# Ledger of designs, part 197: peptides against a protein of PDB entry 5HOI

Target 1, 351 residues: chain A of PDB entry 5HOI
Amino acid sequence: FRYMPFSPAGTPFGFTDRRYLTMNEVGYVSTVKNSEQYSITVSFFDVGRFREYHFEDLFGYDLCFLNEKGTLFGQSKTGQIQYRPHDSIHSNWTKIIPLQAGERITSVAATPVRVIVGTSLGYFRSFNQFGVPFAVEKTSPIVALTAQNYRVFSVHYSQFHGLSYSLSELGTSSKRYYKRECPLPMSLPNINSDMKKDANLDYYNFNPMGIKSLFFSSYGDPCIFGSDNTLLLLSKWRSPEESKWLPILDSNMEIWKMSGGKETTDIHVWPLALAYDTLNCILVKGKHIWPEFPLPLPSEMEIRMPVFVKSKLLEENKAILNKKNEIGADTEAEEGEEDKEIQIPVSMAAE

## One batch from the design tools (peptide; made by RFdiffusion4, then SolubleMPNN)

Design b1_p21_1_s1 (from b1_p21_1, 12 letters changed)
Fold by OpenDDE base, seed 2:
Structure b1_p21_1_s1 (fold): chain B 351 residues (1-351), chain A 21 residues (1-21)
Amino acid sequence: as target 1 above (351 residues)
Amino acid sequence: SAAREEKRKKLAERIQKLLEE
């Protein structure tokens, strides 16, 4: 095993001169080899909201994270990171992360308010959106990161303990843990069964953990999509004793059902994001499990699990709040209620 | 909902096209 740079839904070069550094619901970042240089393009699905841009990369960025405000780039070996706002109003900034001998940046994440860097030695580094450092923490080796607002979902690897995860909130003065290095019940790629296909070997060499992507749902729940093509969602993470991983979608089974039970072994799901009850994904046809160029349009795949109950309960709670406002009750809505976890009734979790 | 049924229909149509390629 070796630590490899991870970016959400990033693809290998394979036998080509181009790859996707990252992709999500906002867009996709591609890089093309041009002699000793790279040309990076940041493309968006909403062409009305954002303008595509490109630049020459002299550093060979192998890490990327895209959000609605900008793109974070990283170079795993040199420790260089760059943040590029999509809007020209804000300046780009560059920083070098100090690395020890043999240390690699393994993952980077960025929100409109935070930048996070994780390393192969388990250094967790936090910054604001302007690259001002907050803290350095020593954890187990980090293999993947994602972030939403102030929250960070980190995946860790130990040779002896396998995969673990943490969920934390990065305040201005303190880090709060909701989960700290808890076991992650994700299946690792099976070298002996899956490597009979050369295309799987290329992907394994690029991503030995088989984590195709990780993201937060639109409800702020941590999600991970592994090599088994199952979407896992962390439920009840605010209650440490009740927190559990839910297999909310088997994407292979869903494609098989939607085909009418035909053979679908050459159709692959590439995950982008979970918006409410819908997985945004790229459907890929062929030998390679990852999208090639040009990028196909995203597809929407419905999940079957109780997240649908959360949407209905949110709509019901909004309808109750709107009715209270119409009745003129001066109940000071304490700003703290928006962050209450919607308890799904146990009866609805069994369907 | 009608919106979900339309999403499922679009997904099924896209999968069917990919099976014919």
Scores: peptide ipSAE 0.563, ipTM 0.946, DockQ to the pose 0.542; fails the geometry check
Fold by OpenDDE base, seed 4:
Structure b1_p21_1_s1 (fold): chain B 351 residues (1-351), chain A 21 residues (1-21)
Amino acid sequence: as target 1 above (351 residues)
Amino acid sequence: SAAREEKRKKLAERIQKLLEE
């Protein structure tokens, strides 16, 4: 096993000179290899809100994270990181992350307020948006990161324990854990079954964990999309004992249903983001499970909470409502909007 | 909702186009 650089929805070069470094709901970052240098392009889906830009990359950035305010780049071997705001108001900054012998940056994430760097030795480094360091923490080896606002979702790998995850909040004074290195119930790619096609071997060599993407939903729930093409959502993460991974979409089954039950083995979902009840994704046709160039327009795939999960959520919501009604405490505690558990909209309960 | 049904229709149409390619 080798720790490979991970970026959300990043693609391999394959047999080409170009790949996507990352893509999400904001846009996509591509790199083209030109001899010893790379040309990076940052493209956006909302062309009215953002202007596409490009630059020459002399470092060979192999890590990327795109947000609404800027793009974070990283070089896994050298430890160089660069943040590039999309606007011209804020300056670019560059830093070198100190790496030990054999250490690699395995993932980077950036929000408008935080920059996070994870390494193959489990160093978790946090910065503000200006590259001012907050802390260095030692964790299990980090294989993937994503972040939203102050929250960080990290995936860890141990040869002995397999995959784990953490969910943390990076406040100004301290890091809070909602989850710390808990088991992640995601299947790893099966080398023997999936590698019968050379195209899958290339992807496995690029991404041995098979994590196609990692993101927060629009509601702030951690989401992961693995090699099994199932979207997992971490539900009830504020309650440590109640937290569970929900398989909210089998994308292969949804494609099969939408086809009218035809063979769809050559149609692949490439995940971008979860907005409300809809997975934003790229539909890919062909031997490669990842999008090629040009990037197809995003598609929207409705998530279906398993009927069995809908019924339990309805029962749990009724039980919570009944408990609130039995506790006749008229305390209009303005529980700030941030701590509202995601009440799955009643509209999802009626189907 | 009508919006969900429209999204589902658009997805089905896109998948059907991909199957015909």
Scores: peptide ipSAE 0.563, ipTM 0.945, DockQ to the pose 0.551
Fold by OpenDDE base, seed 3:
Structure b1_p21_1_s1 (fold): chain B 351 residues (1-351), chain A 21 residues (1-21)
Amino acid sequence: as target 1 above (351 residues)
Amino acid sequence: SAAREEKRKKLAERIQKLLEE
């Protein structure tokens, strides 16, 4: 096993001179090989809010994280990181992360208030948005990071225990754990069955964990999208004993249903973000499971709440309706409310 | 809702288009 640099929804070069370093709901970062150099372009989906920019990369950045305020770059081998604000008001900054012999930066994340660096030896380094360090913590080896505001979702790998995850809040003075190195019930890529196609081997060599992306939902829930094309959401993470991974979307099954039951083996979902009840994604046609150039327009895929969560919401809504009827409010129960879309209450996403 | 049905329709149309490519 080799620790590879991970970025959310990053793509391999494959047989091309270009790849996506990262992509999400904000935009996409591409890099092109130009002899011994790279040209990086930061592109945005909202072209009215942000201006595309590019620069020459002399370091060969292989890690990236994009947010609404800037882009964090990292070089896995040298330990160099660079933060580039999207606006010209704030200055770029560069820092070298000290690495031990054989240590690699495996993932980086940035929010408007925090920068996080994770390594193959399990060093978790936190900074503010200006690159001022807060702390260094030793954890199990970090393979992936994402962050939203002050929250960090980290994925860890142990040869003995497999995948685990942590969920933490990076305050000004302390780190709080909501979850600490708990088992992650995500399937690893199956080398023997799925890698019969060269394209799958190339992706496995790029990303041995098969984590296509991880992000926080719009409600602040940790989400992960693995090689099985299932979107997992961590529910009830504020209650350590009640926290559960919910399979909220089988993307292969959803594509198959939307096709009318046709063969869809060459249509792939590439995850960007979860906004409310909708997975923002790129639909990819072809042999490669990742988007090529030019990037297709994002598509929206509705998530399916698990039946048991729908049943609970129906029971709670019935209980609320029954209480309203007992209070003698002449609310004409219009018969049409039974088909009202069971919206995930903001409370269930916020517990 | 009408909005979900519209999203589902757009997704289905996009998938059908990709199957014809």
Scores: peptide ipSAE 0.561, ipTM 0.944, DockQ to the pose 0.527
Fold by OpenDDE base, seed 5:
Structure b1_p21_1_s1 (fold): chain B 351 residues (1-351), chain A 21 residues (1-21)
Amino acid sequence: as target 1 above (351 residues)
Amino acid sequence: SAAREEKRKKLAERIQKLLEE
């Protein structure tokens, strides 16, 4: 096993000179090798909101995280990171993360308010959006990161304990854990079964954990999409005793159903994001399980349970709030209600 | 909902097209 740089929905070069560094609901970042240099392009799905831009990369960035405000780049071996705002109002900044001998940056994440760097030795480094450091924490080795606002979802790997996860909030003064290095019930890639196809070996060498992507849902729930093509959602994470991983979508089964029961072994789901009850994804055809160039248009895959119940309850709660506002009841909408976990009634969770 | 059935139909059509390519 070797720690490899991980970015959400990043693709290998394969037999080409180009790959996706990352992709999500905002857009996709590509890199093209040109001799000793790389050309990076940051592209967006909403072309009306954002302007595509490119730059020459002299460092060979192998880590990337895209958000609505900017792109974070990292070089796993040198420890260099760069943040590039999408707007021209804020300046780009570059920083070198100090690495020990053999240490690698394994993952980076960025929100509009936080930058996070995780390493193969388990150093968790936090910064603000301007690259000002907050803290350095020692954890189990980090293999993947994602973040939304102040919240961080981290995946850890130990040779002795396998995969674990943490969920934390990076406040102004302190880090709060909702979950700290809890077991992650995700299957690792099976080298003996899956590696019979050369295309799978290339992907395994790029991503030994088989984590295609991880993200927060539109409801702020941690999501992970593994090599088994199952979307896992962390439910009830605010309640330590009730928190559980839910297999909310078997994408292979859904593709098979949607085909009318045809052979779909050459059709692959590449995950982007979970918006409400819909997985945004790229449908990929061929030997490679990852999208090639040009990037196909995103597809939407419906998730039945439990996220669908959350969407209904959110709509109902909004409708109740709107009715209360019309009645002139000064119910102090405590700003704290938006962060309440939507409780799914047990009766609706069984359908 | 009608919107979900339309999304499902669009997905099925896209998958069918990919199977024919």
Scores: peptide ipSAE 0.563, ipTM 0.946, DockQ to the pose 0.491; fails the geometry check

Design b1_p21_1_s2 (from b1_p21_1, 14 letters changed)
Fold by OpenDDE base, seed 2:
Order: C-alpha cells, then sequence, then structure tokens
Structure b1_p21_1_s2 (fold): chain B 351 residues (1-351), chain A 21 residues (1-21)
C-alpha cells in the first residue's frame, strides 16, 4: 500500500499532460504539465459570480481544495501550501508544513475560516484562513479531508483496522469531536475483480482508497462516494448512539433505470456535491471513469433519503424556526454557529 | 415535486443522449 495525495474529485493524468486537481459545485481546478512546470487554471460554473484565473506553478501542486472564497494548493512531498483568494482584495499566502522523513501531505481542505492539512503519519494541522496555526494533533494516518465552515470530515487508514472516519469542529479555543476514528463501512477497491483492468489500474494507482470524493451536504452531513459508486451520508452524527451511514444513492442502479434497463458499463458518475436532495455530478462516457477535457456540463441526480431522515430534518428545522421565533430580536448573543439555519428547500417539504 | 420530476426528466434525457453516442 502507498499513501497518495487526495483531492475531492481529482483526476489522474492518465496518458495525458493535463488533469483536474479538484472539482465541486463551485468549479474545477485543472493543471497542465509544461516541461518541468505546470499551468494551473481555476474555473467556475457560475461565470457571473467568479472570474476564471490562471498562474504558473513551479512547485508541482498535487493537492487542491476549492471553496467559494479561494483555492488551497499543496505539494505532498515538499509540504508547501498556497492559499489563493478568488478576489483581488485578499492577498495570496504560502507556508511550508514541516514533514518528517518519508511523511507526505495526503489531503488538504479549506473553508472561508479554516485551513486543514492531513499527513501520512496522521498529523492533523489546523490554521485560520490567513495561515495562522491553531494546533497540531496526532491521529491515525489521514487519507482524505473535507471541511465546511468550522467542521472537518477526515478519513483515516490503518493496515490493521482498515478505514475509519472522524467528524470534528474547529472552534476558536478547542477542537470538538462528534466522531473520533469510528469504523467507516466503505468497500475498498477490489484489485482482483475482473473489471476492465487497465483503466481501473491507472485510477487505483492514483487513488488506492477509491474515494472519488467526499464533501458536506447542504445540511452539513458528511458524504462519501467510493469505488462502488454508492453515495454514503452520515445521518444523526450529533447523536453518537444514533449515528449511521445511509446508502442514499446507487449511481450505477439509477443510470441503469434511466437507460430503460440497457447496458451502461461505459457511463460513469463523477460526484461533485450534494445539494439538498440532488447529487451534482459529471456524467462521463468512455473507458475512463473520470471526466476528460473539456469538462462536460454538470448533471443532477435525485437521491432517496430514507423517510425517517426527511422527517427528522423537518423536525430539526421546525425546532430551529420555533427557537428563532421565541428569541425576540434584541439578544445579540454570540451563540456559536452550531444552530445555523438548515433551510430545507420547499421542494423537500412538498414530498 | 414538479422540480424533482424535471430533474429526473433532464437526467434521463442526458443518459439517453450519452447512450446514442
Amino acid sequence: as target 1 above (351 residues)
Amino acid sequence: SKRREEIRREFAKRVQELLSL
């Protein structure tokens, strides 16, 4: 087994000089190899909100995380990270993460308020959006990270225990755990499966865990999309005893149904984000399971949330709305971002 | 909902377009 740099929905080079470093609902980051340097382009789906930009990369960034405010880059071997705001108001910054001999940055994540770096030795490093360090924690080896606001979803790997996950909140004073290195019920890629060996081998060498992406839903639930093309959502994570992984979409099964029961072995889902009750994704046709260039337009897939999850989300929102109506306008209480409005879109309330 | 049925129709259309290639 080898630790590889992971970025959400990142693609391999394959036989080309170009790849996607990351992609999500905001946009996509591409890199093109030009001799010993790289040209990076940050592109957006909402061209009215954001301007595409590019720069020359002399470091060979192999890690990336895109959010609504900026892009975090990382170099897995050197420990260099760079944050680039999308606006011209905020300055770019760079930092070197100290790495031990043989240590690699395996994943990076950034929100408008936090930067997170995870390593192959299980160093979890947290920073603010300006690169000021908060803490260093030692965990099991980190293989993937994502973050939303102050929350971090981390995936860990042990040769003895397989995959585990943590869910944490990075406050100003302390780190809180909702989940700490709990078993992750995701299937690893089967190398021995007679699946189309070459294209799967190239992807396996790029991403041995088979995690195509991980993200938070619009409701703040951790989501993971594995090599089995099943979207898993962590439900009830605020209640440790009630927390469970829900298979909310079998993407192969849904493509098969929408085809009218035809063979769809050359049609692949590439996950971007979970927006409410829809998976935003790229539909890929071909031998490779990842999108090529140019990037196809995103597609939306309906998910099937279990009725009991829908009802609880509705109850939680009613409870939030009722609390907001009971708290009259006058108390500027700095109640922490824990209770931010899960606005259930009217579309989910109508089913 | 009307929106979900629209999303489902658009997705089905896109899958059929890809199957015709």
Scores: peptide ipSAE 0.596, ipTM 0.952, DockQ to the pose 0.524
Fold by OpenDDE base, seed 3:
Structure b1_p21_1_s2 (fold): chain B 351 residues (1-351), chain A 21 residues (1-21)
Amino acid sequence: as target 1 above (351 residues)
Amino acid sequence: SKRREEIRREFAKRVQELLSL
């Protein structure tokens, strides 16, 4: 096993000189090999909101995270990171992360307010958007990171325990854990069955964990999309005893249903983001499970809450409505916005 | 909802387009 640099929805080079460093709902970052140099392009889906830009990369950035305010780049071996705001008002900054012998940056994440660096030795480094450090924490080896606002979803790997996850909030003064190195019920890629096709071996060598992407939903729930093409959502994460992973989409099964039960082994879902009740994704046709160039237009897939979760959510929403009707108008208790359970929209509960 | 039905129809159309390639 080797720790490989991970970026959300990043693609391998394969037999080409170009790949996607990362992609999500905001856009996509591509890199092209040009001799010993790389040319990086940051492209956006909303061309009216953002202007595409490019630059020459002399460092060979192999890590990337895109958000609405900027792009974070990292070099896994040298420890160099660069943040590039999309606007020209804020300056680019570069920093070197100190790495031990054999240590690699395995993942980076950036929000408008935080920068996070994770390593193969389990160093978790946090910074503000200007690269000012907050803390260094030692965890289990980090293999993937994503972040939204102040929240961080981290995936860890142990040779003895497999995959685990953490969910944390990076305040100004302290780090809070909602979940700390809890078991992640995601299947690893099956080397013996899946690697009979050369295309699967190339992807496994690029991403041995088979994590195609991880992100926060529009509601702020951690999501992960593995090699089994199942979208997992972490529900009830504010309540440690009630927290569970929900398989909210089997993408292979949904493609198969929409085909009319035809063979769909050459149609692949590449995940971008979860917006409300739809997975934003790229539909890929071909031998490779990842998008090639040019990038196809994104597609939307409906998610389906498991029937058992749907019934419980209907009962909980009915109980909340009944409590609101029994408690007369006067107790607007200022329960801070932080503790409000995310009500799954009635539209997800009604089908 | 009408929106979910539209999303489902457009997704089904896109899958059929890709099956014809």
Scores: peptide ipSAE 0.596, ipTM 0.952, DockQ to the pose 0.546; fails the geometry check
Fold by OpenDDE base, seed 1:
Structure b1_p21_1_s2 (fold): chain B 351 residues (1-351), chain A 21 residues (1-21)
Amino acid sequence: as target 1 above (351 residues)
Amino acid sequence: SKRREEIRREFAKRVQELLSL
């Protein structure tokens, strides 16, 4: 096993001189090899809100995280990080992360208020948006990071325990854990089954964990999209005892259904973000499971949250009860109906 | 909802477009 630099929805070079460093709902960051240098372009889906920009990269940034305020870059081997605001009002800043011998930055994340660096030795480094350090924590080896506001979703790898995750909040004075190195029920890429195609081997060498992306939903729930093309959402994470991973989308199954049951082995979902009840993604056709150039327009996939939002069922049941009461049915509301297991309408149980 | 039906239709259309290539 080798720790590789991870960025959300990053793509390999393959046989080309160009790749995506990262992509999400905000946009996409590309890099092009130019001899020993790289040209980086930061592009946006909302061209009216943001102006595309590019710069020469003399360092060979192999880590990236894009947010609504700026782009964080990192070099996995040297420990260099750079934050570039999208606006011209705020200055760029650069910092060197001290690395031990053989240590690599494995992932970086940035929000408008926090910068996070994770390493192959499990150093978790936190900064403010100006690169002022808060803390260094030793964890299990970090393989992936994402962040939203003050929250960080980290994925860890142990040779003995496999994948684990943490969910933390980075306050001004302290780090709070909601989850700390809990088992992550995600399948690792199976080299023997999946690597029959050379294109899959190239991707595995780029990303041995098979984590295509991880993000927070619009509701602030941790999401992960693995090599199995299943979107997992961490539900009820505020209640440690009730917290569970929900498989909210099998993207291969949904493509297969939408094809009318045709062979879809050359159609791939590349995840960007989860907005409410829709996965924002790139649909990719071809031998490679990742998008090439030019980037196709994003597509939306409906998620089937198996979340009986108890609230929505309660609201619908209240609305049905209120309608029955308006119809003047003097059916004595037997007091004992409050504890009746909310009968899922057969129409919802079949969805 | 009407929006979910629209999203599903556009997604299905895009999958069919890709299958025709």
Scores: peptide ipSAE 0.599, ipTM 0.953, DockQ to the pose 0.550
Fold by OpenDDE base, seed 4:
Structure b1_p21_1_s2 (fold): chain B 351 residues (1-351), chain A 21 residues (1-21)
Amino acid sequence: as target 1 above (351 residues)
Amino acid sequence: SKRREEIRREFAKRVQELLSL
């Protein structure tokens, strides 16, 4: 097994000179091989909010993470990282991550407030948005990272224990764990069944974990989309004893239903983000399970959250809070409640 | 909701379009 650089929804080159380094709800980052160099383009879905930009990459960045404020690039072998704000107000910065012999950066993540670097030896490095380091922690080998605000979702791999995950919050003074190296109930790619198609072998060589993407939902829940095309959501992660992975979408089953039960083996879902009750994704037609060029327009898939529409629970909780405020109970509404876990009424939790 | 039904219809339409290719 070799640790490969992972970026959310990144695509292989295949037989082409171009690939997507990453894509999400904000946009997509592409790279093209130009002799000994690469040309990188950062494109956005909201063309009114953001201006597309490009630059020449002399380093061969193979890691990328896109957020609303900037793009983080990384080179897995050299340890070089670069952060490029989308605006011209903030300067670009570059840093070299010290790597041991044979160590590679396996994943990078960036939020407007944090930069995270994970390595094949399990070094977890945290920085602010300006590249000022906070800490270095040694964990199990990191294979994937994503982050939202101060939260980091990390996937780890051990040859002995398989896949695990951590969920942490990177405050100003401390790191909090909600989950630390807990078992991840995701199936690894089956080399024997899936590798009968050359296209699947190319993807396996690019991404041997089969993690198509890793993101936080709009509600701040960790999400993972594996090789089985199932979207898993970590629910109840604030309550360690109640925390569970929910299969909230079988994308193959939903495509099959929408086809009217036809053969759909050449239609693939490429995940971007989970926004409320919908998976933002690219629908891909063809032999490759990943989008080619040009990028198709994103599609929305309805997730059938089992029983609980979080949106309705939020509306109901807001309506309950508003009613309490109308009744003139001087209950100090601690402004900190937006980050409380949505308490499901006991009557609803039994469905 | 009306929006979810619209999303489902658009997704179904897009799947049918891709099946016709």
Scores: peptide ipSAE 0.599, ipTM 0.953, DockQ to the pose 0.522

